# Designs tried in a protein design run: peptides against a protein of PDB entry 3H8D. Part 3

Target 1, 122 residues: chain A of PDB entry 3H8D
Amino acid sequence: DMKRQQRFFRIPFIRPADQYKDPQNKKKGWWYAHFDGPWIARQMELHPDKPPILLVAGKDDMEMCELNLEETGLTRKRGAEILPRQFEEIWERCGGIQYLQSAIESRQARPTYATAMLQNLL

## One batch from the design tools (peptide; made by RFdiffusion4, then SolubleMPNN; aimed at target 1 G79; its pose is not in this set)

Design b2_p26_7_s4
Fold by OpenDDE base, seed 2:
Structure b2_p26_7_s4 (fold): chain B 122 residues (1-122), chain C 122 residues (1-122), chain A 26 residues (1-26)
Amino acid sequence: as target 1 above (122 residues)
Amino acid sequence: as target 1 above (122 residues)
Amino acid sequence: SAAAERLREMLERAEKEGLFPETVPA
């Protein structure tokens, strides 16, 4: 349903190994999520020390947040919500288009706003 | 077309009478716009000294931005783009739902994402 | 699930480390 509200969020995280280090030695990663209505459609993780992780609904459900948007509390975290482009720019840079396309072609992707938009782009 | 990208912007403005005053004496208003794809769907103006102005496509075309989104340059103005809720919160507070609903009922409103969402809300 | 717990942990850590502005009350 293309009428569903598309909302995007990001959360900074510190590596577990850096948790107790001085601030200058804490390298931040970033956790991103795209919610298509109440349900997550895409998830992405930027790490300071390893390649990005890309996840799409249907294919990677077991690795993705199963909570609906309200259950996450993200909407109540001031500063967590980001603009669509702030997600998409990173998604594209990390190879998200190819990743999602591959998931569609292999019939692993669940139809979402993201899959629909990609298919419009192609 | 519910597939169109919905984007929201705000720009501060200074009253003409305050243009040449010292900064402390310049009271800012705010200009808001909702673009449904390339075309403006809603416009809103907050003034420091008079009631807000609400405008909707179809009804108020002559008073609204006639440029497509790319022509406005808003996408290239850093800090101009805002989250949907940042627009909607003010819109709702200013009576925008009632204004748009009235425009729909009077058959003055052009169908947009905004009209579709309102009708889903009702 | 593990994914939900991970999110919770990240949120908790982010707040603890002052990486986020204050949460808006429900």
Scores: peptide ipSAE 0.169, ipTM 0.635, DockQ to the pose 0.319
OpenDDE base, seeds 1, 3, 4, 5: peptide ipSAE 0.168, 0.168, 0.169, 0.167; ipTM 0.636, 0.634, 0.639, 0.640

## One batch from the design tools (peptide; made by RFdiffusion4; aimed at target 1 T72 G79)

Design b2_p28_4
Pose (drawn by RFdiffusion4):
Structure b2_p28_4 (pose): chain A 119 residues (1-119), chain B 122 residues (1-122), chain P 28 residues (1-28)
Amino acid sequence: KRQQRFFRIPFIRPADQYKDPQNKKKGWWYAHFDGPWIARQMELHPDKPPILLVAGKDDMEMCELNLEETGLTRKRGAEILPRQFEEIWERCGGIQYLQSAIESRQARPTYATAMLQNL
Amino acid sequence: as target 1 above (122 residues)
Amino acid sequence: FNEEGIFKGRFIPIEPTFGEDAEIAIFP
């Protein structure tokens, strides 16, 4: 019913912007858009646990801008294939995280919940 | 979901003559494919030593890869799949829009998602 | 790109790149 689009933004800590290149610890921010709205958000950090977020339970913590208002479709190198998102998501325990949110009625139905519930 | 049937692939390549040369002397080329479901709709090749090759379904059937998407194994090859913009950017810089527009005007281009996309643009 | 709107200053974005390509093929 809607187009699935995935984005990735590599980042460094604000405190690292003026250190030498070897001292800049990298992280990655990810987003899965189910149409205009974000279904899953994932953050890999070099200094704390991975942040896994799903539509519904985590609306407050997730990016609140829809796809057009982010400008992500306009940023070079930002968009990634579905598998590039899914591989990282699964290695972070994302399947169990989304499943737990589904069973406790905290998950808003999206293409992502439909995929986990089907298989 | 016509868009979901669209799949794009890129294979970087070198000539056999450059196989054992230093990495800086390996003149790379790129082969591309746009699959409209099971069939190639557009094929594109950037070569280090000759003009780029642009091929469209219908007009260029003899020259294109004859295998369908499953027969190629491309969906199982690591790093081969690319986003539509990665194909389109190169296709445009090669004159692919003019090449596809001409095939449509000469009615040689078989209707595909690619011809449908160019027509919605015009 | 709406950096502040997305990240609210939490991060300094690195310039993104497309994913790595497949292994180089020998093209005869």

## One batch from the design tools (peptide; made by RFdiffusion4, then SolubleMPNN; aimed at target 1 P12; its pose is not in this set)

Design b2_p29_3_s4
Fold by OpenDDE base, seed 5:
Structure b2_p29_3_s4 (fold): chain B 122 residues (1-122), chain C 122 residues (1-122), chain A 29 residues (1-29)
Amino acid sequence: as target 1 above (122 residues)
Amino acid sequence: as target 1 above (122 residues)
Amino acid sequence: EEEERRREEERRRRLEEWFAKRDKVPLDA
């Protein structure tokens, strides 16, 4: 149902090894999530020392957050929720359009708001 | 089409009479807009010295912003775009549900994402 | 709202554990 609420979240993270270092020595990564209603549709991870990770529902279910939106507590975490464009801009820069398109073409992507939007665009 | 992008904006304003006063004497109002694709669906105004103004497409077209989303420049104004909940929370507090419902029941509301969401809720 | 507080703590813990299993420590956003 395309009437489901689309919500986007971003959480910075560090490596456990950096947890007790000085702030300047804690290299931040960024975890991104797109929820299509209660269920995750896309996940994206920016790492300080490796290429971005892109994940789409259906194809990458085993690597994506299995918690539903309510279980994550993200809606109550201050500063975690971001605008759609704040997600999409990074998604696009990381090659998310091509990644999702490939997942659709290979019939690996679960239908989501994201797949529908892409298919409307193409 | 419920696949249209829903975007929300908030802009502060001051009263013209306060324009040249000291900052502490410039009472701020807030202008809110919900765009259903390129077209405004809801408008809301918080004033420092009068009750909130609620406006819905169809019923209040003459009082609402007549510019389409692109024409407003809101998408390019830093800090103007807000999360859906940031709009909805204020909308609800101002009696927006009842206002929109009344507009629907009187057949004055133009069908929008907002009317569809309300009708799904009720 | 003590019950809600406990639920919030559980959600926070659950998410943190999810990150921990993936070699990540989430920070405040």
Scores: peptide ipSAE 0.350, ipTM 0.640, DockQ to the pose 0.800
OpenDDE base, seeds 1, 2, 3, 4: peptide ipSAE 0.349, 0.349, 0.346, 0.343; ipTM 0.641, 0.634, 0.638, 0.560

## One batch from the design tools (peptide; made by RFdiffusion4, then SolubleMPNN; aimed at target 1 I11 I14 C65 L74; its pose is not in this set)

Design b2_p30_2_s3
Fold by OpenDDE base, seed 2:
Structure b2_p30_2_s3 (fold): chain B 122 residues (1-122), chain C 122 residues (1-122), chain A 30 residues (1-30)
Amino acid sequence: as target 1 above (122 residues)
Amino acid sequence: as target 1 above (122 residues)
Amino acid sequence: SKEEKIERLEELALASELPGFKEELARLKA
């Protein structure tokens, strides 16, 4: 687990409905991902007009990115990779710690670096 | 230990002797630091004309930065903070794993996140 | 050595303009 690289990414998205609007009317969202080695451990989506979406491996596999890290091309996209804290700060603000904890307690979360770190914190 | 933030920084340095030379004649080095919470865990210096310097907490305290993270101002300097892998890649290339391992085995290294991670890897 | 530390800190202070390094340099030179 801890032998694997922990890498974090952020990319913007614009709603299709806003595609042809003037720039000032395009509400931008943000897609975040934490990869524990090649596999996604956590995903987070910030939306301009609805609550954030938090997703954790094991529990939310069907809604999360199914591509491994290399398949995503994120490592090759300039500006996509972010610092761990840039992910964690938003994760924490969105209630991610509680979300992951609940997933662990309900035995829904797949063990990842994220689950290990949380367990070390508790 | 693992509850503390791991933050990495890089800043360029130019030799004082090159200060007033033309830009093409200024040989730039690089200073790297790993902070385990507020305290430096590892330091590394790349020089244009001599071997790299590797330093680890406990063993090399006298040669390392004595300022805590906040005192350095690194967190406030644009572009100073780097991704963990940006540090680790250079660290590994310079033989940092072996250096830290030797420091641990000789009981010179102070326990840090870096020592813990290395021990988990072995 | 202390001398080497000062030299390195001079380089860092000069290039980075970080006040922390400048202050530490001043302390070591005093």
Scores: peptide ipSAE 0.104, ipTM 0.606, DockQ to the pose 0.747
OpenDDE base, seeds 1, 3, 4, 5: peptide ipSAE 0.023, 0.100, 0.096, 0.026; ipTM 0.589, 0.605, 0.610, 0.588

Design b2_p30_6_s4
Fold by OpenDDE base, seed 4:
Structure b2_p30_6_s4 (fold): chain B 122 residues (1-122), chain C 122 residues (1-122), chain A 30 residues (1-30)
Amino acid sequence: as target 1 above (122 residues)
Amino acid sequence: as target 1 above (122 residues)
Amino acid sequence: DELLELAEKIDEYDEKEAQELYQKLKSSRA
């Protein structure tokens, strides 16, 4: 159960509106995911021109990646996988702790490694 | 025992002879380490002008880092920690599997997570 | 040096590949 492997990933993206602009005018965003075993537990998106998007399993299922980890191909993309702290540092700075806590308190969050860790912290 | 955390690190270095050269003339090397808990299990060095150096605990103690993980400060250096596969990919390409296997067969290798994993593979 | 090149590029993103992957992940519910 809590023995599932925790894996984290990050990929850059360019806004659709900037796809055909000169390189100097392409603003980069970042897509992050935390997988608790085969299934996503948290997702996060950094955009160059709007607030970060934070998503947690259970609450935000409709807006999160539906693919299991193997289906994403993230494990096969060089540079995509990141260390836990590389995810958590950004997550914390974006208010992810409060976001997940609120989801737990409202009973919207699905139990995951992330919820367990937070509940151990509080 | 085998429940110890495995952590991997990489840092760049510049050859002493290139320290004061223009940036374009500084050839970069890479220093790698695998820590099995607090103690180093494997070390690896990529040099721009000579063959890779591979080192394993027990056999090469005299040439390996003597500091425990906390003493190195690597855990506090941003960007130093890497994923296991980022170490293993280079290790394998440098002939690390054969090197460690030979050290085991000659009874020179200290038992570590690395030796255990290799023995499970063979 | 192939090894050094690999070491330097191990964390580099291919922009096109990354963009395609992003689109795949974001459209996974479509």
Scores: peptide ipSAE 0.310, ipTM 0.762, DockQ to the pose 0.746
OpenDDE base, seeds 1, 2, 3, 5: peptide ipSAE 0.307, 0.306, 0.307, 0.305; ipTM 0.759, 0.758, 0.761, 0.760

